Peptides against a protein of PDB entry 9IZ0. Designs and how they scored, part 12

Target 1, 345 residues: chain A of PDB entry 9IZ0
Amino acid sequence: ITCLGSNGHTYKQLVKGGNDDLRQDAVMEQVFEQVNGFLRSYRKTSQRNLSMRTYKVIPLALKTGVIEWVQDTIPLGEYLDSAHKVYHPKEWSLSTCRKLIAEKQMEDLETRLKVYDLVCRHYRPVFRHFFLESYADPVQWFTTQTNYARSTAVASVLGHVLGLGDRHGQNILIDKTSGEVIHIDLGIAFEQGKKLPVPECVPFRLTRDVVDGMGITGVEGVFRRCMEFTLETLRREEDSLLSVLEVLRYDPLFSWLISPLRRMKKQKMQLENFNQPESGNITTDASRDPKIQRNNVSGESEAERAILKVRQKLSSTLSVEASVGELIRIAQDPSYLALMFCGWS

## One batch from the design tools (peptide; aimed at target 1 D166 H168 P197)

Design b1_p10_7_s4 (made by RFdiffusion4, then SolubleMPNN; from b1_p10_7, 6 letters changed)
Fold by OpenDDE base, seed 1:
Structure b1_p10_7_s4 (fold): chain B 345 residues (1-345), chain A 10 residues (1-10)
Amino acid sequence: as target 1 above (345 residues)
Amino acid sequence: DAVKKLLENI
């Protein structure tokens, strides 16, 4: 929809309806705004303008709301599919790569690693080209690539700490003006991605293309240092962050768990959207969701477990550098990436 | 200068 504001400006807005609970997105955006307050308060993060890019979410009902349309953005996955066809026209299609990974999803780790390595040899990174083609001025190129590495570092730390899942290339927008990342569809949080039919095993998205966008230094330099400064800030503000999450514990509208039906539907719709040519209204009959009498006792124990996991991730048992080093290692480890859902590419 | 100041702030 397009709305005229009281200021005379026209705002494009996305009306989302159906099975997605936009209240979870609105709550995660509120947590990000609080974290942005912490990042502004500390010299090391403030000096670098470190922030999680946010968007406005207005939940109107249990399954309906209005989302701010983030102007001048492109989904990372849309850019990568288009750029790969241009820069590597002789390599495999994304659909071929996804098919090969999906066909081996039930096989052992050794077989899945061989298929992942094979796919990697036939589908090379291209995301460096986003900055090279979009910014002809060397200062703009360097600034936007730096903003990308900074925003990706903040989002990676926050994504790990809050246990954000479903971070596929369609759920990450790139701002064409700043080079910053915007994370959308925040409906998988607090490690609920590990409860998907294909579990998420990485702390955040650090695929070869995500690294390629950082330029020649890759994860070294800007990205690593900005992860360290972000984690240092979150460790200092642990009690403040936990206090914000405790407010959500008492929100009767917040869902700490993904429903079994929503788990199956997310990964199934990701498979079906790849196999249909442009034909036909699937009116999926509204099969009556059985009234899940949420026993209030289960929700509180789940919120408590989620908060305990956040506290554990903020633990000072390892140095900031050691913790960030381990996160970067795990996020890039082929033994974890080969276990991911085929749509994670 | 702007690039140097940006590099000093990285």
Scores: peptide ipSAE 0.028, ipTM 0.523, DockQ to the pose 0.015
OpenDDE base, seeds 2, 3, 4, 5: peptide ipSAE 0.020, 0.028, 0.026, 0.018; ipTM 0.482, 0.550, 0.523, 0.415

Design b1_p10_8 (made by RFdiffusion4)
Pose (drawn by RFdiffusion4):
Structure b1_p10_8 (pose): chain A 304 residues (1-257, 299-345), chain P 10 residues (1-10)
Amino acid sequence: ITCLGSNGHTYKQLVKGGNDDLRQDAVMEQVFEQVNGFLRSYRKTSQRNLSMRTYKVIPLALKTGVIEWVQDTIPLGEYLDSAHKVYHPKEWSLSTCRKLIAEKQMEDLETRLKVYDLVCRHYRPVFRHFFLESYADPVQWFTTQTNYARSTAVASVLGHVLGLGDRHGQNILIDKTSGEVIHIDLGIAFEQGKKLPVPECVPFRLTRDVVDGMGITGVEGVFRRCMEFTLETLRREEDSLLSVLEVLRYDPLFSWLGESEAERAILKVRQKLSSTLSVEASVGELIRIAQDPSYLALMFCGWS
Amino acid sequence: SLFSPFSFAS
């Protein structure tokens, strides 16, 4: 539902009747805003203007809340389905990949990796072409590319820290003229998903197409630097963060999918921010564990 | 076929 504005600008409101965890999304957005404040009160984490982008959430009811449909965007999942066909029509469709992996579900490890390798060899990455031929001449394109890299890196580090759940393209919105990414529908949090009926391996969203969209350079450069600066900044302001997560713990609103998984979850948050390992080594291991095909094969259908 | 409780933003 799109309404005008007194200043003359239209605002789009996405109302949802489905039982999306909009309250959890709201509290998570509050945490994200406070993180933006942390990144704001520091030299390195603000010269880059890095921020985990937040979209305003106004949940009138958990089942029937209303959120801000962000200014003109194309979701990642709804995108690069058309781009896949237009750019690479000869290659296989998502139908061949999907249920072919469906045949992979009951197979062993080597079979799963083999079929995944085959399908991934068939479907070359295509998201790299969104930032080309869409935004503007090169300066704006590069600004948009670095904005996407930074925003996705910060969102991914924060999601790994807070154990964010679903990370399919249907839960990612790319801005357009700016390029900052907006994660949507973050209902599953505090390590809720890996432990699904169907298990996962990847800690944060990192497919081949996403790393292809970061530019010619994969996730080694601006992405890694932004991630590591985010990790160090989050560690430096760790006490305030755990304070925020504690106040989340003691209220019965945040979903942690007497004693609760929330305790162990924040302990894992501390471990993830623990200074025992160098931050650079932590970012390196995170990139490796998110990029390696062996982990990617077991994730789920698609996710090329 | 195995079912997964993925949430969708549709």

Design b1_p10_8_s1 (made by RFdiffusion4, then SolubleMPNN; from b1_p10_8, 7 letters changed)
Fold by OpenDDE base, seed 3:
Structure b1_p10_8_s1 (fold): chain B 345 residues (1-345), chain A 10 residues (1-10)
Amino acid sequence: as target 1 above (345 residues)
Amino acid sequence: VLERPFRSGL
């Protein structure tokens, strides 16, 4: 829909109905706004304008709400598929790569590493071209690439700390004006991504294309340093962040667990990306949702476990540099990426 | 296509 604001501006909005609980997205956006307060208060992060890019979410009912249409954005995965066809027209298609990974999904790690390496050799990174295509001026190019590395660093730390899942290329937007990343579909948090049919084994998305967008310095430039400053800020504001999360412990509407239905929906979406059948309108008759009585006692125990896990991720047992170094290592490790749905791009 | 769970809205 398009709404006219009281300021005379037109706002595109998405009306989402049916299967996804937008309350989780709205809550995570509220957490991000609080974290953005912490990032503005700390000199090392404020001097770099570090923030998690947010979007407005208004839940209207259990499965209905209005979401801000983020203007001037493209999904990372939409750009990468299009750019790969342009820059590497002789390499494998995304569908070929997905099929080969899928065919080996049930195999051992050694076999999955072999197919991942094979896919990586036939599907090279292209995301550097986003900045080269979009910005003819060298100052704009450098600024937007820097903004990308900064925003990706904030999103990576915060995504790890909050255990954000379902971080595929369609759930990450790129702002074409600023180069910043916008994370969307926030309804898989607190490590519930590990309960997906293809478990998320990485702390955040740091695939070859995500790194290629950082330019010549890759992770060792702006990205690493901005991760360090972000984590230092979150450790300093641990009690403030935990206090925000404790409010969610008592929210009976917040789901600390991935619903079986959402898990099944994500399973179908994963399988449909492995099987390209031709365009058949599968009308999913969603008419019989059994009332799963959420035992409130189970929800509080899951919230407590989630908050404890956030506290553990903010632990000062390791230096900020050592913690960030380990996160970057794990996020780029082929042994984890080969297990992912799309770990090569 | 992983339809952005946001593009499947009206």
Scores: peptide ipSAE 0.022, ipTM 0.610, DockQ to the pose 0.142
OpenDDE base, seeds 1, 2, 4, 5: peptide ipSAE 0.011, 0.018, 0.020, 0.011; ipTM 0.604, 0.567, 0.577, 0.575; seeds 1, 5 fail the geometry check

Design b1_p10_8_s2 (made by RFdiffusion4, then SolubleMPNN; from b1_p10_8, 7 letters changed)
Fold by OpenDDE base, seed 4:
Structure b1_p10_8_s2 (fold): chain B 345 residues (1-345), chain A 10 residues (1-10)
Amino acid sequence: as target 1 above (345 residues)
Amino acid sequence: PLVRPFRSGL
């Protein structure tokens, strides 16, 4: 929809209906605004304008709400699919890569590493071209690439700490004006991504294309340093952050668990991304209800476990540099990326 | 994975 504001400006908005609870997204955006407050309070983060990019979410009902339309954005995965066809027209299609990874999903790690390496050799990174194409001015190019690395660093630390899942290239928008990342569909948090049919094994998305967008310095430039400053800030504000999360512990409307329906819907979407419809009538008999063991784990016990996991991730047992170094290592490790739905780009 | 928040509006 397009709404006329009281200021006479027209605002494009998304009315989201159906089976998605926007309250989870709205709550996570509120947590991000609090974290943005912390990032503004510390010199190391404020001097770099470090922030998690947010968007306005107005939940209207359990499954309906209005979302801000972020103008001038593109999903990372949409850009990458388009750019890969342009820059590497002789390489494998995204569908071919997905198929090969899926065919080996039930195989051992060694077999999955072999197919991941094969896919990586036939699907090269292209995300550096986003900045080269979009910004003819060298200063604008450098500024936007820097903003990308900064925003990706904040989102990576915060996404790890909050256990933000479902971080596929369609849930990460790129702002074409600033180069900043905008994370969307925040309804998988607190490590619930590990409960997906393809478990998320990485702390955040740091695939080859995510790194390629950082330019020639890759992770060792602005990205690593901004991760360090962000984590340093979050460690200093641990009690403040935990206090914000404790409010959610007592919110009966907040779901610490992925709903069975949302899990099934994400499962179906993971499977449908392997089946481009060749126009064959596959009547998938949707009647196999896998007995949903309602483990009535009290919502309180799940909230407590989630908060304990946040506290553990903020632990000062390791230096900020060592912690960030390990996170970057794990996020780029082929042994984890080979297990992912789309770990190659 | 479909862009659910920003593209699937009526």
Scores: peptide ipSAE 0.026, ipTM 0.585, DockQ to the pose 0.105
OpenDDE base, seeds 1, 2, 3, 5: peptide ipSAE 0.023, 0.022, 0.020, 0.020; ipTM 0.679, 0.566, 0.639, 0.618; seeds 1, 2, 3, 5 fail the geometry check

Design b1_p10_8_s3 (made by RFdiffusion4, then SolubleMPNN; from b1_p10_8, 7 letters changed)
Fold by OpenDDE base, seed 3:
Structure b1_p10_8_s3 (fold): chain B 345 residues (1-345), chain A 10 residues (1-10)
Amino acid sequence: as target 1 above (345 residues)
Amino acid sequence: PLEVPFRSGK
């Protein structure tokens, strides 16, 4: 829909209906707004304008709401698929790469590493081209690439701390004006990504293309430093952040657990990306609504475990530099990325 | 219902 604002500006908005709970997105956006307050209050983060980019989510009912349509954005995955066809037209298609990874999904780590390496050799990073082609002015190019590295660093720390899942290339937007990342579909949080059909085993998305967008320095310099300053801010504001999360413990509308329906939907989307469109009418008779009694006691115990896990991630047992160094290492480790659905890009 | 265009992995 397109709405005229009281300011005379026209805003495109997305009316979402269906099985996706927009309340989780709205809650996570509220958490990000609070974290953005902490980032503005701390000198090291404020001087760099570090923020998690947010979008407006207005939940209207259990499964319906209005989402801001972020103008001048492109999904990372859409850009990467298009750019690979342009810059590497002789390399494998994304569908070929996905198929090869899936065919080995049930195999051992050694076999999965071999197929991951094979895919990586035939599907090379291209995301640096986003900045090179989009900005004719060298100052604008440098500024937008810097903004990308900064925003990715903030999103990586927050994504790890809050245990954001489902961070595939379609759930990460790039702002074409600023170069900043915008994370969408925030309904998989607090490590519930580990309960997906393909378990998430990385703290955040730091794939080869995500790194390639940072330019010649890769993860070194702007990205690493901005992760460090962001984590330092979150450690300083631990009690404030935990207090925000404790409010969610008592929100009867917040789901600390991924729903079985959402797992099935994600499983289906993963499988459909592997199958050519054979027009098989699988009428899955969706009629058995198992009344999963959400025992309120189970939700509170999951919230407590989630908050405890956030506290553990904010622990000062390791230095900020050591903690960030380990996160960056794990997020780029082929032994983890080879286990992911799309760990190569 | 317009699904969030970004959630359709098409």
Scores: peptide ipSAE 0.013, ipTM 0.498, DockQ to the pose 0.125
OpenDDE base, seeds 1, 2, 4, 5: peptide ipSAE 0.008, 0.007, 0.007, 0.009; ipTM 0.451, 0.472, 0.480, 0.469; seed 5 fails the geometry check

Design b1_p10_8_s4 (made by RFdiffusion4, then SolubleMPNN; from b1_p10_8, 7 letters changed)
Fold by OpenDDE base, seed 1:
Structure b1_p10_8_s4 (fold): chain B 345 residues (1-345), chain A 10 residues (1-10)
Amino acid sequence: as target 1 above (345 residues)
Amino acid sequence: VLEVPFRSGR
């Protein structure tokens, strides 16, 4: 929809309706605004303008709301599919790569690593070209690539600490003006991504294309240093961050668990992305309502467990450098990336 | 981008 603001400006807005609870997105955006306060208060993060890019979410009801349309953005996955066709027209299509990974989804780790390596050789990184194409001026190129590495570092630390899931290329927007990342569809948090049909096993998205966008230094430049400064800030503000999360513990509208309906919807979307519509009338008699035993794990016990995991991720047992080093290692490990729905780009 | 099919339920 397009709304006329009281200031006379027209704003494009996304109306999201259906089984998607926008209250989770709104709450996560509120947490990001508080974290942005902490990042502005510390010299090391403030001097670099480190922030999580946010967007406005207005929940209207249990399953409906209005989302700010982030202007001048493109989904990372949309850019990568387009750019790969331009720069590597002789390589495999994204659909071919997806098919080969899915055909091996039930196989052992060794077989899945072999198919992942094969896909990686036939689908090379292209995300460096986003910055080279979009910015003819060398200063703008350097600035936007730096902003990308900074914003990706903040989002990676926050995504790990808060256990953000569903971080595929269609849920990460790139701002075409600043080069910053905007994370959308925040309704899978506190490690609920591990409960998806294809479990998420990485702390954040750090695929070959995500690294390629950082330029020649990859993770060893601005990205690593900005992760370290962000984690240092979050460790210093641990009590403040936990206090913000404790407010959510008492919100009866906040769901600490991924709903069975949302799991089924994500499962269907994963399957439908593999089926071209062959017009086969499969009358699947949908009459078997699986009696989902509501294991009455009190919502309070799941909130307490989520907060405890956040505290554990902020532990000072390892140095900031050691913790960031381990996170970067795990996020790039082929043994985890080969298990993902799209770990190659 | 989630294409939410706009089913206008009357």
Scores: peptide ipSAE 0.008, ipTM 0.423, DockQ to the pose 0.066
OpenDDE base, seeds 2, 3, 4, 5: peptide ipSAE 0.000, 0.000, 0.006, 0.000; ipTM 0.421, 0.417, 0.441, 0.422; seed 3 fails the geometry check

## One batch from the design tools (peptide; aimed at target 1 R98 H168 V198 F341)

Design b1_p11_1 (made by RFdiffusion4)
Pose (drawn by RFdiffusion4):
Structure b1_p11_1 (pose): chain A 304 residues (1-257, 299-345), chain P 11 residues (1-11)
Amino acid sequence: ITCLGSNGHTYKQLVKGGNDDLRQDAVMEQVFEQVNGFLRSYRKTSQRNLSMRTYKVIPLALKTGVIEWVQDTIPLGEYLDSAHKVYHPKEWSLSTCRKLIAEKQMEDLETRLKVYDLVCRHYRPVFRHFFLESYADPVQWFTTQTNYARSTAVASVLGHVLGLGDRHGQNILIDKTSGEVIHIDLGIAFEQGKKLPVPECVPFRLTRDVVDGMGITGVEGVFRRCMEFTLETLRREEDSLLSVLEVLRYDPLFSWLGESEAERAILKVRQKLSSTLSVEASVGELIRIAQDPSYLALMFCGWS
Amino acid sequence: MSAIQEELAEA
């Protein structure tokens, strides 16, 4: 539902009747805003202008809340389905990949990796072409690319820290003229998903297409630097963060999918921010664990 | 229905 504005600007409101965890999304957005404040009160974490982008959430009811449909965007999942066909029509479709993996579900590890390797060899990455031929001449393109890399890196580090759940393309919106990513529908949090009926391996969203969209350079450069700066900044302001997560713990609103998984979850948050391992080594291990095909094969259908 | 739920249905 799109309405005009007194200043003359239209605002789009996405109202949902489905039982999306909009209250959890709201509290998560509050945490994200406070994180943006942390990144704001620091030298390195603000020269890059890095921020975990937040979309305003106004949940009138958990089942029937209303959120701000962000200014003109194309969701990642709804995108690069058309781009996949247009750019690579010869290669296999999503239908062959999907249920072929469906055949993979009951198979062993080697079979799962083999079929995944085959399908991934068939379907070359295509998201790299969104930033080309869409935005503008090269300066704007590069600014958009670095904005996407920064925003996705910060969102991914924060999601790994807070154990964010679903990370399909259907839950990712790319801005367009700016390039900052907006994660949507973050209902599953505090390590909720890996422990699904169907298990996962990857801690944060990192497919082949996503790393292809970061540029010619994969996730080694601006992405890693932004991630590591984010990790160090989050560690430096750790006390305030755990304070925020504690106040989340003691209220019965945040979903942590007497004693609760929230305690263990924040303990794991502390471990993730623990200074025992160097931050650079932590970012390296995170990139490796999110990029390796062995982990990616067991994730789910698609996720090429 | 979320993407996870779709995959669960397929599973």

Design b1_p11_1_s1 (made by RFdiffusion4, then SolubleMPNN; from b1_p11_1, 5 letters changed)
Fold by OpenDDE base, seed 4:
Structure b1_p11_1_s1 (fold): chain B 345 residues (1-345), chain A 11 residues (1-11)
Amino acid sequence: as target 1 above (345 residues)
Amino acid sequence: MSAVEEVLKLA
């Protein structure tokens, strides 16, 4: 929809209806705003304008709400698929790569690694071109690439700490003006991504294309340092962050667990991304809403486990540099990326 | 070789 604001400006908004509970997204955006407060309070993060990009989510009902349309954005996955066709027209299609990875999904790690390596050789990174295409001015190019690396670093630390799942290229927007990343569809948090049909094994998305966007310095430049400063800030504000999460423990509207319906929907979307749409009308009469007796007792134990995991990720047992180094290592490890739905791009 | 033939040789 397009709304006219009281300021006379028109605002595009997304009305989302169906089976997605936007309350989860709205709450995660509130957590990000609090974290942005912490990032503004510390000199090291403030001097770099480190922030998680946020957007407004207004839940209207259990399954309906309004989302701010983030203007001038493109999904990372949409850009990458388009750019790959332009820059590497002789390489494999995204659909070919997906199919090959899917066909070996049930195989051993060694076989999956071989297929992942094969896919990587036939699907090269292209995300560097986003900055080259979008910015004719060298200063704008450098600024936007720097903003990309900064925002990706913040999102990577926060994504790890909060256990954000479902971080595929369609759930990561790129701002065409600032170069910043915007994470959308936040309804898989607190490591519930590990409960997906294809488990998320990486702490955050740091695929070859995500790294390619950082330019010549890759992860060892702005990205690593901004991760370190972000993690340092979150460790200092551990009690503040945990207090924000404790409020969510008592929110009867917040779900610490992925809903069975959301899990099934994500499963279908994963499978449909493998199958070309042969026009088979599978009328799955999903009309039987099983009365989910919310056993409230299970929710508190899951909240406590989630908060405990956040605390563990903020632990000072390792230096910030060592912790960030390990996170970057794991996020780039082929043994984890080969297990992902789209770990090659 | 097709992408499929390369993967079939890894099997």
Scores: peptide ipSAE 0.016, ipTM 0.543, DockQ to the pose 0.041
OpenDDE base, seeds 1, 2, 3, 5: peptide ipSAE 0.000, 0.011, 0.011, 0.000; ipTM 0.371, 0.334, 0.349, 0.319

Design b1_p11_1_s2 (made by RFdiffusion4, then SolubleMPNN; from b1_p11_1, 6 letters changed)
Fold by OpenDDE base, seed 1:
Structure b1_p11_1_s2 (fold): chain B 345 residues (1-345), chain A 11 residues (1-11)
Amino acid sequence: as target 1 above (345 residues)
Amino acid sequence: KSAVEEVLELA
């Protein structure tokens, strides 16, 4: 929809209706706004203008709301599929790669690693071309690539700490003006991605294309340093962050648990949307959501476990550098990446 | 330091 603002400007807005609980997105955006306050207050992060990019979410009902349309963006996955066809027209299609991973989903780690390596040899990174194509001026190229590495670092630390899941290429937007990343569909948080039919094993998305966008230094430059400064800020503000999350513990509208039906639907719809051309009538089979009586006791214990896991991730037992080094290692480890859902790669 | 090194240190 297009809305006229009180300032006389027209804003495009996305109305989401259906099974998406936009209240979770709205709450996570509020957490990001608070974290952006901490990043602005700390010298090392403020000097770099480190922030999590946010968008406005207005929940109207249990499954309906209005989302701000982020102008001048493209989904990372849309850009990568297009760019791969241009730069590597003789390599495998993304659909072929996903099919091969899906066919081996039930096999052992050794077989899945061999398939992942085979896919990697036939599907090379291209995301560096986003910056080379979009910015003819060397200063703009360098600035936007730096903004990308910075915003990806902030999102990676926050995504790990808050346990954000479902970080596939359609849920990450690239701002074509700034080069910054914008994370959308925040409906899987606090490690609920580990409860999907194919569990998520990585702390954040650090695929070969995500690294290729950082340029020649890869992770060993702006990205690593900005992860370290972000984690240092979050460790400093641990009590403030936990206090923000405790307010959500008492929010009866917040869902600490992904429903079993939503778990099955997310990965199934990802498989179906890749195989059907645009014209299929989504028969909204109004399968009556069983009134899951939220046993209040189970929700409270899950909130407490979520807060405890956030506290554990902010632990100063390891240095900031050691913690970031381990996160970067795990996020790029083929033994974890080969286990991911075929739609995630 | 080059302006690039200063921006890389500030980055």
Scores: peptide ipSAE 0.024, ipTM 0.480, DockQ to the pose 0.014
OpenDDE base, seeds 2, 3, 4, 5: peptide ipSAE 0.018, 0.023, 0.021, 0.020; ipTM 0.469, 0.530, 0.509, 0.487

Design b1_p11_1_s3 (made by RFdiffusion4, then SolubleMPNN; from b1_p11_1, 5 letters changed)
Fold by OpenDDE base, seed 1:
Structure b1_p11_1_s3 (fold): chain B 345 residues (1-345), chain A 11 residues (1-11)
Amino acid sequence: as target 1 above (345 residues)
Amino acid sequence: MSAVEEVLELA
């Protein structure tokens, strides 16, 4: 929809309805705004304008709400599919790569690693071209690539700490003006991605294309340093962050658990959206919502467990540098990436 | 520090 604001400007908004609970997105956006407060208060993060890009979410009902349309953005996955066809027209299509990974999804780790390596040789990174194409001025190119590395670092630390899942290329927007990343569809948090039919095994998305966008320094430049400053800030503000999460523990509207139906539907819709050309109203009459009596006792124990995991991730047992080094290592490890859902690539 | 390290330190 398009709304006219009281300031006379027109705002595009997304009305989302169906099975998506936007209250989780709205709550995660509130947590990001609080974290942006901490990042602005610390000199090391403030001097670099480190922030999580946010958008407004207004839940209107249990399964309906309004989302701010982030203007001048493109999904990372949409750009990558388009750019790969231009820069590597003789390499495999993304659909071919996903098919090969999906066909081996039930095989052993060694077989999945061989398929992942094979796909990697036939599908090279292209995301560096986003900055080269979009910015003819060298200062704008450097600034936007720097903003990308900074925003990706903040989102990676926050994504790990809050246990954000479902970070596939369609759930990450790139701002075409600033180069910053915007994470959307926040409906998988607190490590609920590990409870998907194909578990998420990485702390955040750090695929070859995500690294390629950082330019020649890759992870060893702006990205690593901005992860370190972000994690240092979150460790200093641990009690403040935990206090924000404790308020959410008492929100009866917040769902710490993804419903089994939503878990199955997210990974199925990711498979079905790749196989159908534009035809066919399948009215699946899913009218039997079983009245899940929320045993309140299970919700409180999952909230407490989620907060405890956030505290554990903020632990000072390892240095900031050692913690960031381990996170970067795990996020890039082929043994974890080869186990991911085919739609993650 | 190389000019690259200074730029990376300001970045």
Scores: peptide ipSAE 0.015, ipTM 0.427, DockQ to the pose 0.014
OpenDDE base, seeds 2, 3, 4, 5: peptide ipSAE 0.015, 0.015, 0.014, 0.012; ipTM 0.417, 0.426, 0.428, 0.427

